Peptides against a protein of PDB entry 6GMG. Designs and how they scored, part 2

Target 1, 331 residues: chain A of PDB entry 6GMG
Amino acid sequence: DSDDRVTPPAEPLDRMPDPYRPSYGRAETVVNNYIRKWQQVYSHRDGRKQQMTEEQREWLSYGCVGVTWVNSGQYPTNRLAFASFDEDRFKNELKNGRPRSGETRAEFEGRVAKESFDEEKGFQRAREVASVMNRALENAHDESAYLDNLKKELANGNDALRNEDARSPFYSALRNTPSFKERNGGNHDPSRMKAVIYSKHFWSGQDRSSSADKRKYGDPDAFRPAPGTGLVDMSRDRNIPRSPTSPGEGFVNFDYGWFGAQTEADADKTVWTHGNHYHAPNGSLGAMHVYESKFRNWSEGYSDFDRGAYVITFIPKSWNTAPDKVKQGWP

## One batch from the design tools (peptide; aimed at target 1 D3 G250 F251 Y278)

Design b1_p8_2_s4 (made by RFdiffusion4, then SolubleMPNN; from b1_p8_2, 3 letters changed)
Fold by OpenDDE base, seed 5:
Structure b1_p8_2_s4 (fold): chain B 331 residues (1-331), chain A 8 residues (1-8)
Amino acid sequence: as target 1 above (331 residues)
Amino acid sequence: PFIPRNLV
């Protein structure tokens, strides 16, 4: 019930975090302690620390999506999403593979589809595109210059994204970013912005008009990336959880992980920040916890989800919510 | 408006 959600209290600006707890290759802490770390490390605007505002604390209180929300400055729209899917693997496993003992045909097909997504290649594609965008932003002082630079970069790389419509999420993403238009943000100057990445885990079987088997075991054909571009059509993602397979079973609607703009070349060494659930310290769920996971721990996901997408958005360069280096835990 | 939330 949404009624148990509480906004975490303000933390003094100079309060240092308590040590994080190691947990299965992750670093874990309570949300209040993450606010302390955030104020010390990520809060900077124009090089100055800031206390997390009441609005930002309210956003954060929503759980995993709250971590991405507070760091990106906007609620995730998920419009510019990338993934990688191995069509040959999928076809081969369906043809030559066999259901496990007790596994239904629908369960087998859903599992094979899930296993045919390559999270590392999906992440690498998003990083590649973000790099191209960052080069296009660097010397552009208006949107027209940015778009011209972007088209040139894509043409030079023979990238299939060059063929996207001018109204596509790919070309419209910057102009649709609130912080780009803000006076203290981009101020309509692309060179003041940078591309950042977050990830979403979600369920493929969201179509209520589909079979019960697709809702329980996944839709093998849903949310596949377009060939060449890697773009995922997210328009059918309505935050609908997996359907229960047994009485009393329940699944979560989504998970979000914040990467930002880390420069670490080794994907396995990158840090992903995410929350468990909305903050309910006096409710049955308890206090929200924040996790800093390595890529392996993030990309493994949960049985609640059979899709992962890597999403690009933009933040002002003056914000420190997406530093080049992220340290796991505290100290 | 209702905003979807993670429950994990």
Scores: peptide ipSAE 0.086, ipTM 0.829, DockQ to the pose 0.184
OpenDDE base, seeds 1, 2, 3, 4: peptide ipSAE 0.060, 0.057, 0.074, 0.060; ipTM 0.802, 0.800, 0.831, 0.799; seeds 3, 4 fail the geometry check

## One batch from the design tools (peptide; aimed at target 1 Y278)

Design b1_p9_1 (made by RFdiffusion4)
Pose (drawn by RFdiffusion4):
Structure b1_p9_1 (pose): chain A 331 residues (1-331), chain P 9 residues (1-9)
Amino acid sequence: as target 1 above (331 residues)
Amino acid sequence: PRHPNLLPP
């Protein structure tokens, strides 16, 4: 009867996954089967396949956060985040539009703010920034050389990110990555690391001392990207879900999608990996399923979330959780 | 009805 979270059992390294295919842009498989796929194509350490450890299986079983947790080796902090927001469209649609049939002004403002974000450009911005970071750490063998290389390209590229504080989430992103300091990971050598990207969908109205309207319909001024840099201050994100509008209406508080470091230029052809909920096959929600969605399927989101952030973190180059190519389903 | 995602301790 217990809807308790259980850890999926260990899968032998030779066990191949059951086949599955995408349907209308998304593929799904039970977590036990995804572990088999992950061990075949994502588990490599210096080219050597590995079994998903008990700890990794435990992380994965938590739901959508599990895929990102496993692939990055760290519970996601969302410290370095980017998004795109059309300020002109937002200001114009507020002073020119009107609420639709059956909207409070708070609901109208909340929706317009939501629709003013551009997840494609937001992902594109994280893409170009991560590329700059990777070029900065290519031949840099200490952090100082990495930061010098990073600032040099940002200044020459006239990127407002050059003026970020030395201790900002941007410039401190590499040094604050646990695997960067680990002797078996980056060992304080930026050349052994790689920038990767994952995404977080979440709710804007997370201030418990704010009006109910913002908790139910969103805070338009919350989680907007700074101009020039596109950085999103995630410090006030507390994993608080959207408040219900009627009794019995339940919302999920967040969703994580793993992109990695795919080389595909078509943002619409990129694959994003995420789970539906925590693993509980003997309980109410049932077994966890891992979804592999095309970008547009992922960025479609849900009414639960009115905000999207594209996050940059680092993993060691010796890993294979962020390969150049990600294939939906199996084989 | 649904509920929020679990968080680690």
Fold by OpenDDE base, seed 2:
Structure b1_p9_1 (fold): chain B 331 residues (1-331), chain A 9 residues (1-9)
Amino acid sequence: as target 1 above (331 residues)
Amino acid sequence: PRHPNLLPP
């Protein structure tokens, strides 16, 4: 299946995108046209637009993960992930709710668990943490100063993240960011970096040692956020798709959506950029398309997935892949 | 490993 993937060709730096507009909260364009837009809008480093490199085009060609990859500068590691889970809702629904007609107990529990996640609150938590991190970055010229600032900020806010281990993804995320260490990136200067957010949709029932029912209908206990911090342990996420419930049924491994560092306070007005599949213009799947979706469109997800996480990473401030404002379509 | 996604049906 991966053999049909093709790297999109280079687009001239001065080529403007073909026009496209949002419909029902989502704008859509072919990957080649997105490259044109990317070069005009997001490619800027130190204020200078750049042609998308062959390497970047190759990254992009992988589909939804490619969009996050090219904009974040690295393949998603998903280590610093946040979500929100309503434990009371979950317990109450399990106790008082009933399976739908024809719904198995496992299917019921999986559905109830899925419905107990709040995508908006998860996103808000990630934004809150990213804001704290950005404050900690602003005046820090070395990692030690950054970490000290983080601890102070967290203490002031009485945030449970203050109790995380120094080796946790929360504290180690910056040092583990390749662009932080790059001369033309952060150059080991935290003040040159900013926190950015992307989201991943995935399947909870990935444990091969678990019951078939969990693999088919979800694992209600998997990938829940820790109380207080909202951190999700993503170590068990191995990009394993949902198991088929009927012969011939297949599910997708994951979906990624790029938010970056938009300043829009209303979550519903934020724009998420993602792709449909890897670029296969000569294959059965066809050319890759890039979507610019409003939060409602993104957060709705698909039946392929029962978990959503909002992940924080870092990019150099000199990059324009995470602007304050993102517009759907062209112009 | 690096994985491409597919369009959900």
Scores: peptide ipSAE 0.047, ipTM 0.793, DockQ to the pose 0.145
OpenDDE base, seeds 1, 3, 4, 5: peptide ipSAE 0.046, 0.045, 0.044, 0.046; ipTM 0.792, 0.786, 0.782, 0.794

Design b1_p9_1_s1 (made by RFdiffusion4, then SolubleMPNN; from b1_p9_1, 3 letters changed)
Fold by OpenDDE base, seed 4:
Structure b1_p9_1_s1 (fold): chain B 331 residues (1-331), chain A 9 residues (1-9)
Amino acid sequence: as target 1 above (331 residues)
Amino acid sequence: SRGPNPLPP
């Protein structure tokens, strides 16, 4: 239970982080030290460093989602989510494959479905769309101009997203972003905003009305991206964890990784920032740790999850929570 | 170790 969650204390603005370095693609530090780094690197508003506020520290204390929360400025809504699913691979493996020794049919189907998702292609799709959105934002000074630009960009690229309904998360995402409306944020000026990306790992078998097997081993048909667009309907994601398959087994509800707006073209070299659990320094879980993982480390995920989505949201350009380059650790 | 991630109230 989150009853033992604690808000990390304030860190002096000029306090440098303790050094930490990546090992096998992942750098790790305690949340307090991450706050120090965040203040030095990511805290800038209009080029000026800021101390992480109590509110932001409270957000951060929520764990993996807290990292995305503090950097995006809002709790993730996950409405504009992308993934890549190889339908042909899925069908072929179901047809020609067989359960492993001791694997049930349901377990086999769930595994095959999981393996039919391509995290890298999903990420690439999100980056592609984010780039289109950023071009549409660049010279748009009102939402109407942004939407017009967006439609033009999509038409030029012959992108299936051009056929989405005007009320879809794709077109409504900007106006539904609180920081877009803030005076010190976007101030209703799209050109002051930029698209950013985070990722969510979660469990497909969340429908309580479905079979126990789906809850235990995954729902092969759930949370698939729409053909052409790559959009995932996240409306049924209620943060329900995987059901135990054996006594004493338990699974985590979700994982979030923050990418932001890195410009590194090689996906394998991108850095994803995430947390292990909520901050409970006096509890059994202990202090929250923050990870800076290479894409390989992030995309590997955990057995807790069989879905990965890459979500687009927006932040003001004046924020430095999504810089072009992210470095792991601190020298 | 990994642990639960609570939702905000």
Scores: peptide ipSAE 0.185, ipTM 0.872, DockQ to the pose 0.565
OpenDDE base, seeds 1, 2, 3, 5: peptide ipSAE 0.177, 0.116, 0.169, 0.136; ipTM 0.867, 0.848, 0.864, 0.854

Design b1_p9_1_s2 (made by RFdiffusion4, then SolubleMPNN; from b1_p9_1, 3 letters changed)
Fold by OpenDDE base, seed 5:
Structure b1_p9_1_s2 (fold): chain B 331 residues (1-331), chain A 9 residues (1-9)
Amino acid sequence: as target 1 above (331 residues)
Amino acid sequence: SRQPNPLPP
C-alpha cells in the first residue's frame, strides 16, 4: 500500500546538508537531507556533481529499496546473491539443543536455522567474488574477454564458481545490467564497469504450499547457499512477508542496505546506507528517514527477516555512488 | 504493525 507515497522535492545542487543525528551507533537523517548529501558526495558522473533527478527521487521515495535503487541505477533483481551457512552448527544445534520455554518446535528450528547463517562470512564471500570480478573487468574490452578473464581468475583460485553454467546469474550478470549497455555507461566495455555490493533481508517462509508454521516461524531449508560457491537461489523470493503469529501483528517484506565498493578491510568499520520506509510525509508513516549504519547495526536486522543475502551488481566506474571510502553522517 | 514496502509499478 503506497497510495500516500510522495516523491521528495528537488534540492538545490549547492545546498549543504544539515547535520545528521546519532541513533544507536548509526547516523540518521530525513530523506530530503540525504538528497543534499547525495548530491554533494555521491552524485558525480564523470567527476561532475549532479542534481538528483525526479526519476531518482521517485525511486528513493520507495524506502529501503529506494536507497539501493538510486545508487545502483536499477531496481534490485537479487540474482547474484551470496551467503554463508554453517551446516554442522545447524545439525548439531537441532540434535543437542532444545526449545526455549514457550517456544514451539517449529519456532526453535526456524531460529536455529537463522542463527546458523554467518553474516560476516557471507559478506566476505561477496567481497571476495567482487574482487575477482573487478580484476576480470579491468582490462577486458568486450564480454568475451571478461568471461575468459573471470574463468582464469577462478581457476587460479580453485574456486567452485568456475563450474557454473555460462548462463548462470554469475556469468550473465554483467550482460544483464542495463548500465553496461548504455552509451554513457559501460557502452558494452567491461573495463568501464565495476562490481558493487548491496544486501537484502527477507523471510524464508514464503512457500504458500508449505505449512503455516514455516510461514510463521521460518523454513529452515529455504534459501541456503550452495556449499562450494556460496550462491543463493533467490528465484523463490517473491517479497512475501512473515505471517503473523498473533492477531494484529504484521511484518515488512524486505530490507535493503547499500555498501557499494568500499575498500575498508575491517567489516565492522564498513558503512551501510538504508531507509526505514517509503516517503509519506502527510501519511501515518511520516517522512522517510535514511540511516548510515555500521555493519553490526545493519547485519543485526529485524525479527521480520530470517535471511540475509549479499548481492553483487555492476555500475559504471564514472559513477560516484560507490566510493572507496564512506563516512557516516554530516559533516 | 509494520507494512510491506511498495514494489515498483
Scores: peptide ipSAE 0.185, ipTM 0.862, DockQ to the pose 0.883
OpenDDE base, seeds 1, 2, 3, 4: peptide ipSAE 0.170, 0.157, 0.163, 0.184; ipTM 0.858, 0.855, 0.856, 0.864

Design b1_p9_1_s3 (made by RFdiffusion4, then SolubleMPNN; from b1_p9_1, 3 letters changed)
Fold by OpenDDE base, seed 5:
Structure b1_p9_1_s3 (fold): chain B 331 residues (1-331), chain A 9 residues (1-9)
Amino acid sequence: as target 1 above (331 residues)
Amino acid sequence: SRQPNILPP
């Protein structure tokens, strides 16, 4: 499985990155060079650059999820996830659309469901919610104050999230964030934290009790957002890849993209950081590469996945892993 | 368990 995974070596704190190379609208580099950039740009704690620790390098070596892991400070739990699904489009296409030549009914339905998700609207919803949360965090010095502020903000906007249970992932996300409780992190002070966003691409057909067709072509009913809130129940996501449709075919388990807290209003100009696979420089997979992609490149995804979610978590404001502006590539 | 990003075989 991942027995050949290797932790990238430490990079000197003062070592500058080599130039990234362009690749289909993306900026690409090897993981070691990303570490160099990370140390120069994103490593700051209270304004001071930090060398990426061995633990952080180990996290990073996990691939795309490692990029999100090292920047968010925790392995993704994906509990507070948002998406946008056009139910009317879905129903209309199923009714009036036709399978392509050679396309099975199950394949057609899976494709139609995939195409009924709007990645941009899903991203915008997450940004909207993150903005509300950030306003609620701003002057709150305990969790009770944060929750009160949050409810007030939601009421003012007539947001359906105001009706969520107090124990829901939406309201419990902050208190369940390790860095919130850390002395050098939030120290239980919400005003020291900020909301950040990452995205996950994954396969819908993960139910082992479902039909083989759903596992091969997608489950049209799985992982849809709740109306009004946009919340996606991620409890059934177990990182199970798409089932092969032909002998020898295989698919990737997931893809993660790190956005952070960029303030760029134009979604198309936002930068998403992700990796290709776990780091195995001496193995068949080879060295891990890191990509910095524009939203169009990220949201396009791969045939391996038919779902995209935009997830909110929290990091201390003292971290610089989620700056307002992200520059693609190097220099 | 924490799973790494794995490419297909």
Scores: peptide ipSAE 0.381, ipTM 0.894, DockQ to the pose 0.154
OpenDDE base, seeds 1, 2, 3, 4: peptide ipSAE 0.247, 0.371, 0.288, 0.251; ipTM 0.859, 0.890, 0.870, 0.863

Design b1_p9_1_s4 (made by RFdiffusion4, then SolubleMPNN; from b1_p9_1 with H3R L6I)
Fold by OpenDDE base, seed 2:
Structure b1_p9_1_s4 (fold): chain B 331 residues (1-331), chain A 9 residues (1-9)
Amino acid sequence: as target 1 above (331 residues)
Amino acid sequence: PRRPNILPP
């Protein structure tokens, strides 16, 4: 499956990207050209452009997850994930709604559950939490100070996250971030770090001990956010794709979208960077393409997935992989 | 394990 994956070649640091522009909210370019853009725009460490290293190019070659990987500095762990689920809508639709013609009960329930998630509210929750975290990071020079600040912020806002234990992904996320511990990264100084956001689309019906129907049509009860906090338990996400409903049908394992730390208040105007597949220029899949999508384009997702989560992680402030403004394409 | 993705075109 991944045997055809190839690491894109190095691009000269001074090479400008070929022009490309958004169409219907999405800009698209080949991975090699994205590397050129990345070096010009996102590669900066302490204000200095950097050539994308071989390691980073290898990460990127993994596809959509590679985009998040290279920009976040680590393979996604997805531990601090948020979503929004309308329980009332779900219950009401199950009670009053009817299966479509030819739709099984399991298919109906799976669809209703999927439709009960609100991607925009999930994203907003993640942004809210990231903002709180950033305030807590601002003047904290050790982890203890960060945690104290965080608890105070949560208390002031009467946020349910204040009830999470010290070992929860919420409180442990910073110390578990490799770049936080790196000398050229955070150097164990929280004030050198900032919260960033990426999103993952995946399939709910991953429990192999469950019914085949759940694997085919979704598990309505899986990966729901906890009330109050919005936290999603991602421990059961093993990158298992949707089961085929017909012979020959296949589904994708996941999709990742990189948001970073954009300050655009209008969610619809935010830009999400993601990839179509792993880089296989000599294979049947072809070269990897990178998309820069507006939120509407990203949040639409694919039928392969019935869950979306918005995940918080951290990067050093010295990195420019998460600027306040992201532009689609290249002039 | 780290896995690549394959999205439909």
Scores: peptide ipSAE 0.177, ipTM 0.857, DockQ to the pose 0.144
OpenDDE base, seeds 1, 3, 4, 5: peptide ipSAE 0.096, 0.094, 0.090, 0.067; ipTM 0.837, 0.835, 0.835, 0.818

Design b1_p9_2 (made by RFdiffusion4; failed a check: a repeat of another design)
Pose (drawn by RFdiffusion4):
Structure b1_p9_2 (pose): chain A 331 residues (1-331), chain P 9 residues (1-9)
Amino acid sequence: as target 1 above (331 residues)
Amino acid sequence: PRHPNLLPP
């Protein structure tokens, strides 16, 4: 009867996954089967396949956060985040639009703020920034050389990110990556690391001391990107879900999607990996399923979340959890 | 009813 979280059992390294295919842009498989796929195409350490460890299987079993947790080797901090927001559209639709049939002004403002975000440009911005970071660390063998290389290209590119504080989440992103300092990871050598991207969907009204309207309908001033840089201050994100509007209405507090470092230029052809909930086949929610969605399917989101952030972190180049290509389903 | 995601300790 227990809807307790269980860890999926170990899968032999030679066990191949059951076949599955995408339907209308999304593919899903039970977590036990995804582990088999992950071991075949994502588990490589210096080209050597590996079995998903007991610890990794435990991380994965937590739900949508599990895929990102496993692939990055760290529970997501969301410290370095980017998004796009049309300020002019937001200000115009507020002073020119009107609430629809059956909206409070708080609900109208919350929705307009939500629709003013552009997840494609937000992902595009994280893409170009991650590319600058990767070029900066290509031949840099100490952090100082990486930061010099990073600032040089940002200044020449007239990127407002050049003026970020030395201790900001942007410039400290590499040094604050645990695997960067590990001897078996980056070993303090930026050339052994790689920037990767994952996404977080979440709710804007997370201040418990705010009005109920913001908790139920959103805070338009919350989690907006800074101009010029596109950085999103994630420090006030506390994993607090949207408050219900009527009794019995449940909301999920966040969703994580793993992109990695795919080379596909078409943002709509990129694949994003995420789970539906924690693993509980003997319980109420059932077994965890891993979803592989095209970008538009992922960025469609749900009413649970009115905010999207595209996050940059680093993993060692020796890993294979962020390959150039990601294929939906199997084979 | 649905509920938030489970968080690690």

Design b1_p9_2_s1 (made by RFdiffusion4, then SolubleMPNN; from b1_p9_2 with P1S H3Q)
Fold by OpenDDE base, seed 1:
Parts: C-alpha cells; sequence; structure tokens
Structure b1_p9_2_s1 (fold): chain B 331 residues (1-331), chain A 9 residues (1-9)
C-alpha cells in the first residue's frame, strides 16, 4: 500500500548537502539530502542550476524507480534492454552438476540459470550500443539521418542489430522519447540528445500459467538475451515478485539503478544511484534513502531477483543528470 | 502502470 507515500519538501537551491554515510561500500543519505546534492550537481539545464520541481520530487518519492525517473525524465518503459547469458555454462552445469543438499531440481535449475548471466558483460554490451547510438546522433538533425547513421555504424561493426526490424525498440527508441520532441529538449533534433543507461533487477518466474516451482525458484528459459544482439524481450515483465518458498517469506517487485553516461572504462569504478523504497516518513517504512553504489554492490542484487537488464534511453544534452563523471557520496 | 517499490534492508 503506497497510500502513505509523501512528496519530499522543496530544498533551497543554494543549500549544500550534509555528508553521506558509508554503508557496506556504498554512500547513503536521506532523500531530502539527495535533493540538495541533485540541485548542486545534476540539476543544470543549459549550464544553470535548477531547483527540483514538485513534479520531480514526486517522481523521486517512488523509491529506486524514482531515482531513474527524475534523472531520465520519464517513468522507465524498459523496452531497449540488454543482457549476457552463457549458454554453454548453463548446459554444462545442468548436465554435470547436481543439486545441493536439500535443493530441489527446480531450485537447482533456477540457480544455475541465474548464475549463467554475466552482469558485467551485459553492462558492457549496453555501453557498446550506447556509444554507437551516440555517434549516430552526433551530426544528425532529423530522425532519418539518425537512422541512416545508425545503420552505417552497425554495418561497419558487423553488428547483428543491423538486422532488427525498423519498428523494433532499437530503432524506435529515440522517436518514442518524450524529451526528444520537447521544444526545450531535443526539439526533434537527434544531435541534441544522448544515450543513457539504467539497470533493472527483477524476477524471471512471473508467468502465472507456469508451474509453481518456476514462480518460487525462477524460470530458466525466461528473459534471456537474443543471440548476437543481446536484446532482452521485456514485454512479459509485469513487476510480479518472487513467490514465497517458506511461510512468512516475502519478496519485492524490482530494483532500479541509474548509471547515466559515465565515461569510466573500468566497470568496477562506475557509480550506480538507487533508492531503498518509496518515501513514507510518517509511515511504517520510514523516510526514503538514496544509495550511491559501485558496480559490484549494485550488480550483486538481492535474492528477490534472478534477472538483470541494462536499458538504454535518451536525454537532452542540455541536462546534467548524466555527467561524464559521478562522484560517490558527499563531499 | 507506475509503481513504487520496497527493497530489503
Amino acid sequence: as target 1 above (331 residues)
Amino acid sequence: SRQPNLLPP
């Protein structure tokens, strides 16, 4: 029940953040202090600091998804998603491995499938594609020019994405971005936009028509990337949590992490921004906290989830919500 | 639909 969700109050534009608290390799702060940091560091439009609007504060109050929402400018649609799956590892482990003591066959298969995903390679694929898209955007002043550039880039790299349908999420992502069409955004000019990345953790066993075991322990066949492209069909992700395996056990629906457009080549040094839950300072959940985590901390995830996807979207270059360098914590 | 979240501690 999200009825107790509260929009954080406005913070003065010149208010500096309080120091973040270290937490298991992460930097942590309360949501109102993140707003202060956001206004100092990420709020810039055309080089000018902006106070976070009431609408943006409301978006942020949604929790982890709110962090991605406020920085990307739209609620995540997750249509252009990438992952990496090791088919050989999966097959070999199923063939030669065995369930642990007390582990069911379904639990074993679900675990093996989860472990066959490579978060780092998935992230790298998304970064690779984002780079190609950014090159295609650079000198394109209409969508047709962008698409032509994109096809040329893909052909030069012999990338399987060149074979995607014109209506695929890959080719339609830009024109489906609201900020691309806004006068103060892209104004229908691709060269005013840049590709950005966020990540989603979720549960594979969401099909109600499947076995109870898949809902409890994962669906080994669900949400795998397509060979060659790395694209994940996210159409069946309905934010359904993992089913309990024991009495009293409960799982959450998803986790989102914001990366943006950091240029740090070492994945382990990249910073991911996420929230713990929706903001309910007067409720049982308490105030929302924001975390800035290194990739290792982010990619570790929780037992609630057995899938990770890295998603590409677009923001105007005039926004500073996706800077080249993100500094963890404050100061 | 637009949904909020709750994560483990």
Scores: peptide ipSAE 0.320, ipTM 0.886, DockQ to the pose 0.122
OpenDDE base, seeds 2, 3, 4, 5: peptide ipSAE 0.048, 0.299, 0.260, 0.277; ipTM 0.797, 0.875, 0.868, 0.871

Design b1_p9_2_s2 (made by RFdiffusion4, then SolubleMPNN; from b1_p9_2 with P1S H3G)
Fold by OpenDDE base, seed 5:
Parts: structure tokens; sequence; C-alpha cells
Structure b1_p9_2_s2 (fold): chain B 331 residues (1-331), chain A 9 residues (1-9)
């Protein structure tokens, strides 16, 4: 129940973090300690460290989504999402593969669909697009200039995104970013903004009008990327968790991981920051923990989810929530 | 342990 959520207390700006705990290739800490790290490393605005505000601490306390929220400045809208799906693999496995012992046909199809997504290629696509967007932003002092630059870049690369409608999430993403319009943010100047990336894991079988099997084992046809662009229509994602397959079984609604704007070329060396649940130190869930995971650990996901998307949004360049280099853990 | 994450207010 969300009623037991607690906002973590303020941490002194000069308080250094306690060491993170290693866990299966991840670095783990309690949310309060993450706040300390955040203040030391990511809080800088215009080169000055900032104490995490009460509002930001409230955002953070919402769980994994809170990590993305506090670093991006807005609750994720997931409108500009990318993935990679191997249709040939999917068709081939469905045709030539067989259900495992005890696996239903629906379970088999759901699993095959899940396995047909390539997380690394999806991430790479998002990085590619973010790079193009960043080039388009660099010298653009109004939205029109940004859009013109973007179209030119896409044309030069023969990218299918050039054919997207002007009102598409791709072209409208910047104008729909609150921090772009803020005086202390972008101030309507694209050159003051940069593209950043986060990832969402979620369940495909969210249609309540669909079969029970799809809700339990996944909808193989749902949330596939469009050919050529890699864009995923996220409009049907309503944060509905997987349906239980046995009594007492429950699944988590979603997972978010923050990447930002790391420049590390090797995907396996990139760091993803995420949380386990909303902060409920006095409740059954307990205190929220924050994880800094390598891409392999992040992209592996959980059985709760059968889809992953890599989403682009924008933050002011004056923020340090998306540095070029992210160090895992502390120290 | 893992648990639910919250929707925006």
Amino acid sequence: as target 1 above (331 residues)
Amino acid sequence: SRGPNLLPP
C-alpha cells in the first residue's frame, strides 16, 4: 500500500556516503546513503553542489522510478522509447521450437517473444538517436533550428526517423520537456539541453480484455518496435503487473534504470541506477535500496517483466545528474 | 527484497 511511503530525511550537504555493498556484480546501498552520494556527485547545478530538496526526496522515495525521476527532473512519460526485436528469430523459434516440459503453448510463445528482444541493440539504438539529437541541439537556439538540424542529420544518415510526423513523440519530445521551458533550465534554448537515456522493464500482457493466458504469460505481439525506426508505442503501458499463475504469487508493476549520458562505448561497462521498491522503513517492505548495476545485471531483468525499452528524454546541460562517467558504488 | 514502485501523484 502506497500509504506507508515515507520521504527520506534530509542529509547534510557535506556528509560523505558510507561504502556501498557489493552484490552479484552490483553496488547496493540504502536510499539515505544514495542521497549522500547524489549530493556529492550528481547534485551540481551550474557547478555548485545542491542539497537534495524535500520534493526531490519525495520523488526518490517512489522506488526505482524515483531514481529516474530525481535525475531527469520529471516523472517518466516513456513517449520516446526504443527497442530491438528479431522478427525472424521469433518466427523461426515459434515454427521450429517446442515447449519445454510442463510449459503451455502460451507460456512458450511468451518466452520466445521475450527472448526475441535484443537489449543491447535496443540500447545501442537509443544511444545512436541520442547522439543525433545532441548534435542537433548543439548550435540550435530555438526549436525551429533544432528541428531543422535534426531532419538534416537524419537525412544524412538515411534514418527512417526522418519520416516521422512533426507531432510524433520523436519531434515533440523536446518541446514537451518541462525543464526546456524553465528559465533556469533550457529557457527555450535547445543548445542548453542534452539528451539522456533511461530504461523501463514492464509486462506485455496488460490488456484486460485479452485472454488470461496473455496476462499470465505475455502478449507476444505487444510493444514491438516499429521496423526501421525502433520506436515502441508505449501508449498501452498502464503499469499493470503480470497476472499470477499460482495462488499467492505476485509481480512487481515495473522497473526503471537510469543511465543518463555516459560516454562509455562498451555497453557492458555502463552503469545503471535503480531501486527495489518505494521507501517504507516502517512497513513490511522496509527501507528502499538503490542499486548501481552494470548493463548485464540491469538488462537481465526479472521474471516480472518481459519487455524492456530504452527511453530518451532531455535535461539541462547545467545539471550533473547525467555525467559522462559514472563510477559504480562508493568509494 | 523487491516490491511495488509508485505511480505519479
Scores: peptide ipSAE 0.428, ipTM 0.936, DockQ to the pose 0.537
OpenDDE base, seeds 1, 2, 3, 4: peptide ipSAE 0.416, 0.046, 0.350, 0.404; ipTM 0.934, 0.792, 0.912, 0.930

Design b1_p9_2_s3 (made by RFdiffusion4, then SolubleMPNN; from b1_p9_2 with P1A H3Q)
Fold by OpenDDE base, seed 5:
Structure b1_p9_2_s3 (fold): chain B 331 residues (1-331), chain A 9 residues (1-9)
Amino acid sequence: as target 1 above (331 residues)
Amino acid sequence: ARQPNLLPP
């Protein structure tokens, strides 16, 4: 419910950002100031700075998802998602672990499942796959060539993704990317595109037909990655928040973090850009703020969520929304 | 429908 959502005003193209503020190990600023930074750093098309359009500003106003939206060029579909789950750890902890004092069995199982996901390994898998895709894109001038290259790369690495169906999100992701088909984007030329990554945090207990306990404390079996590939079936993610455990308690629907295509090898040094809520300067929520967090800050998440996925999509190489290096804050 | 997020400030 965003009836009080407002589109941020246009910022002059030549306006420099004000300094960001440190906040719990991350850099923070108001959305208007992020627009200024975005225009200076990320707005470039074919090397030329662009003013953020009204449409883009409207997208951005949606909050954390808006940050990913404006930088990826499309509202997230989350179809090509990866995660890492330690099944042995999960089984061992369930068998040998004990609920904490006052913790219900359902709460214990939900917590153990959450803790069995490895955010770093999930991120690593997504980066690995993105790298393979980028190699496949590099010299491919049509989709057929891209797919052939991709299959060859996967075969060489003995990657389980080689066994995916041709209609799977993995193989269809490029053709389903609007910017790939745009004349000023990919123009149907894979070599003009690059793979990028964003992350989504969400709640596992979204099945309305399941027990109330699963909705409150998580569904231990939901949204696990497939063995070998790391692919997560996101079809059941409907942006349903965690159910309250006490009167007056409320949880939010999701969190999105934008990574892009950073080349920093150390995961702990990577920067993730995200927003706190939709822009409502005249409402109870207030103005939207944008955060640039290190991986440790991003991956920690909130109690609102017990799942994290790392998603691959594509943008034109001519866009500068996913540079090799990202710096926190300003200057 | 496209949804906004409601994260706490």
Scores: peptide ipSAE 0.355, ipTM 0.887, DockQ to the pose 0.127
OpenDDE base, seeds 1, 2, 3, 4: peptide ipSAE 0.282, 0.288, 0.294, 0.289; ipTM 0.869, 0.869, 0.872, 0.869

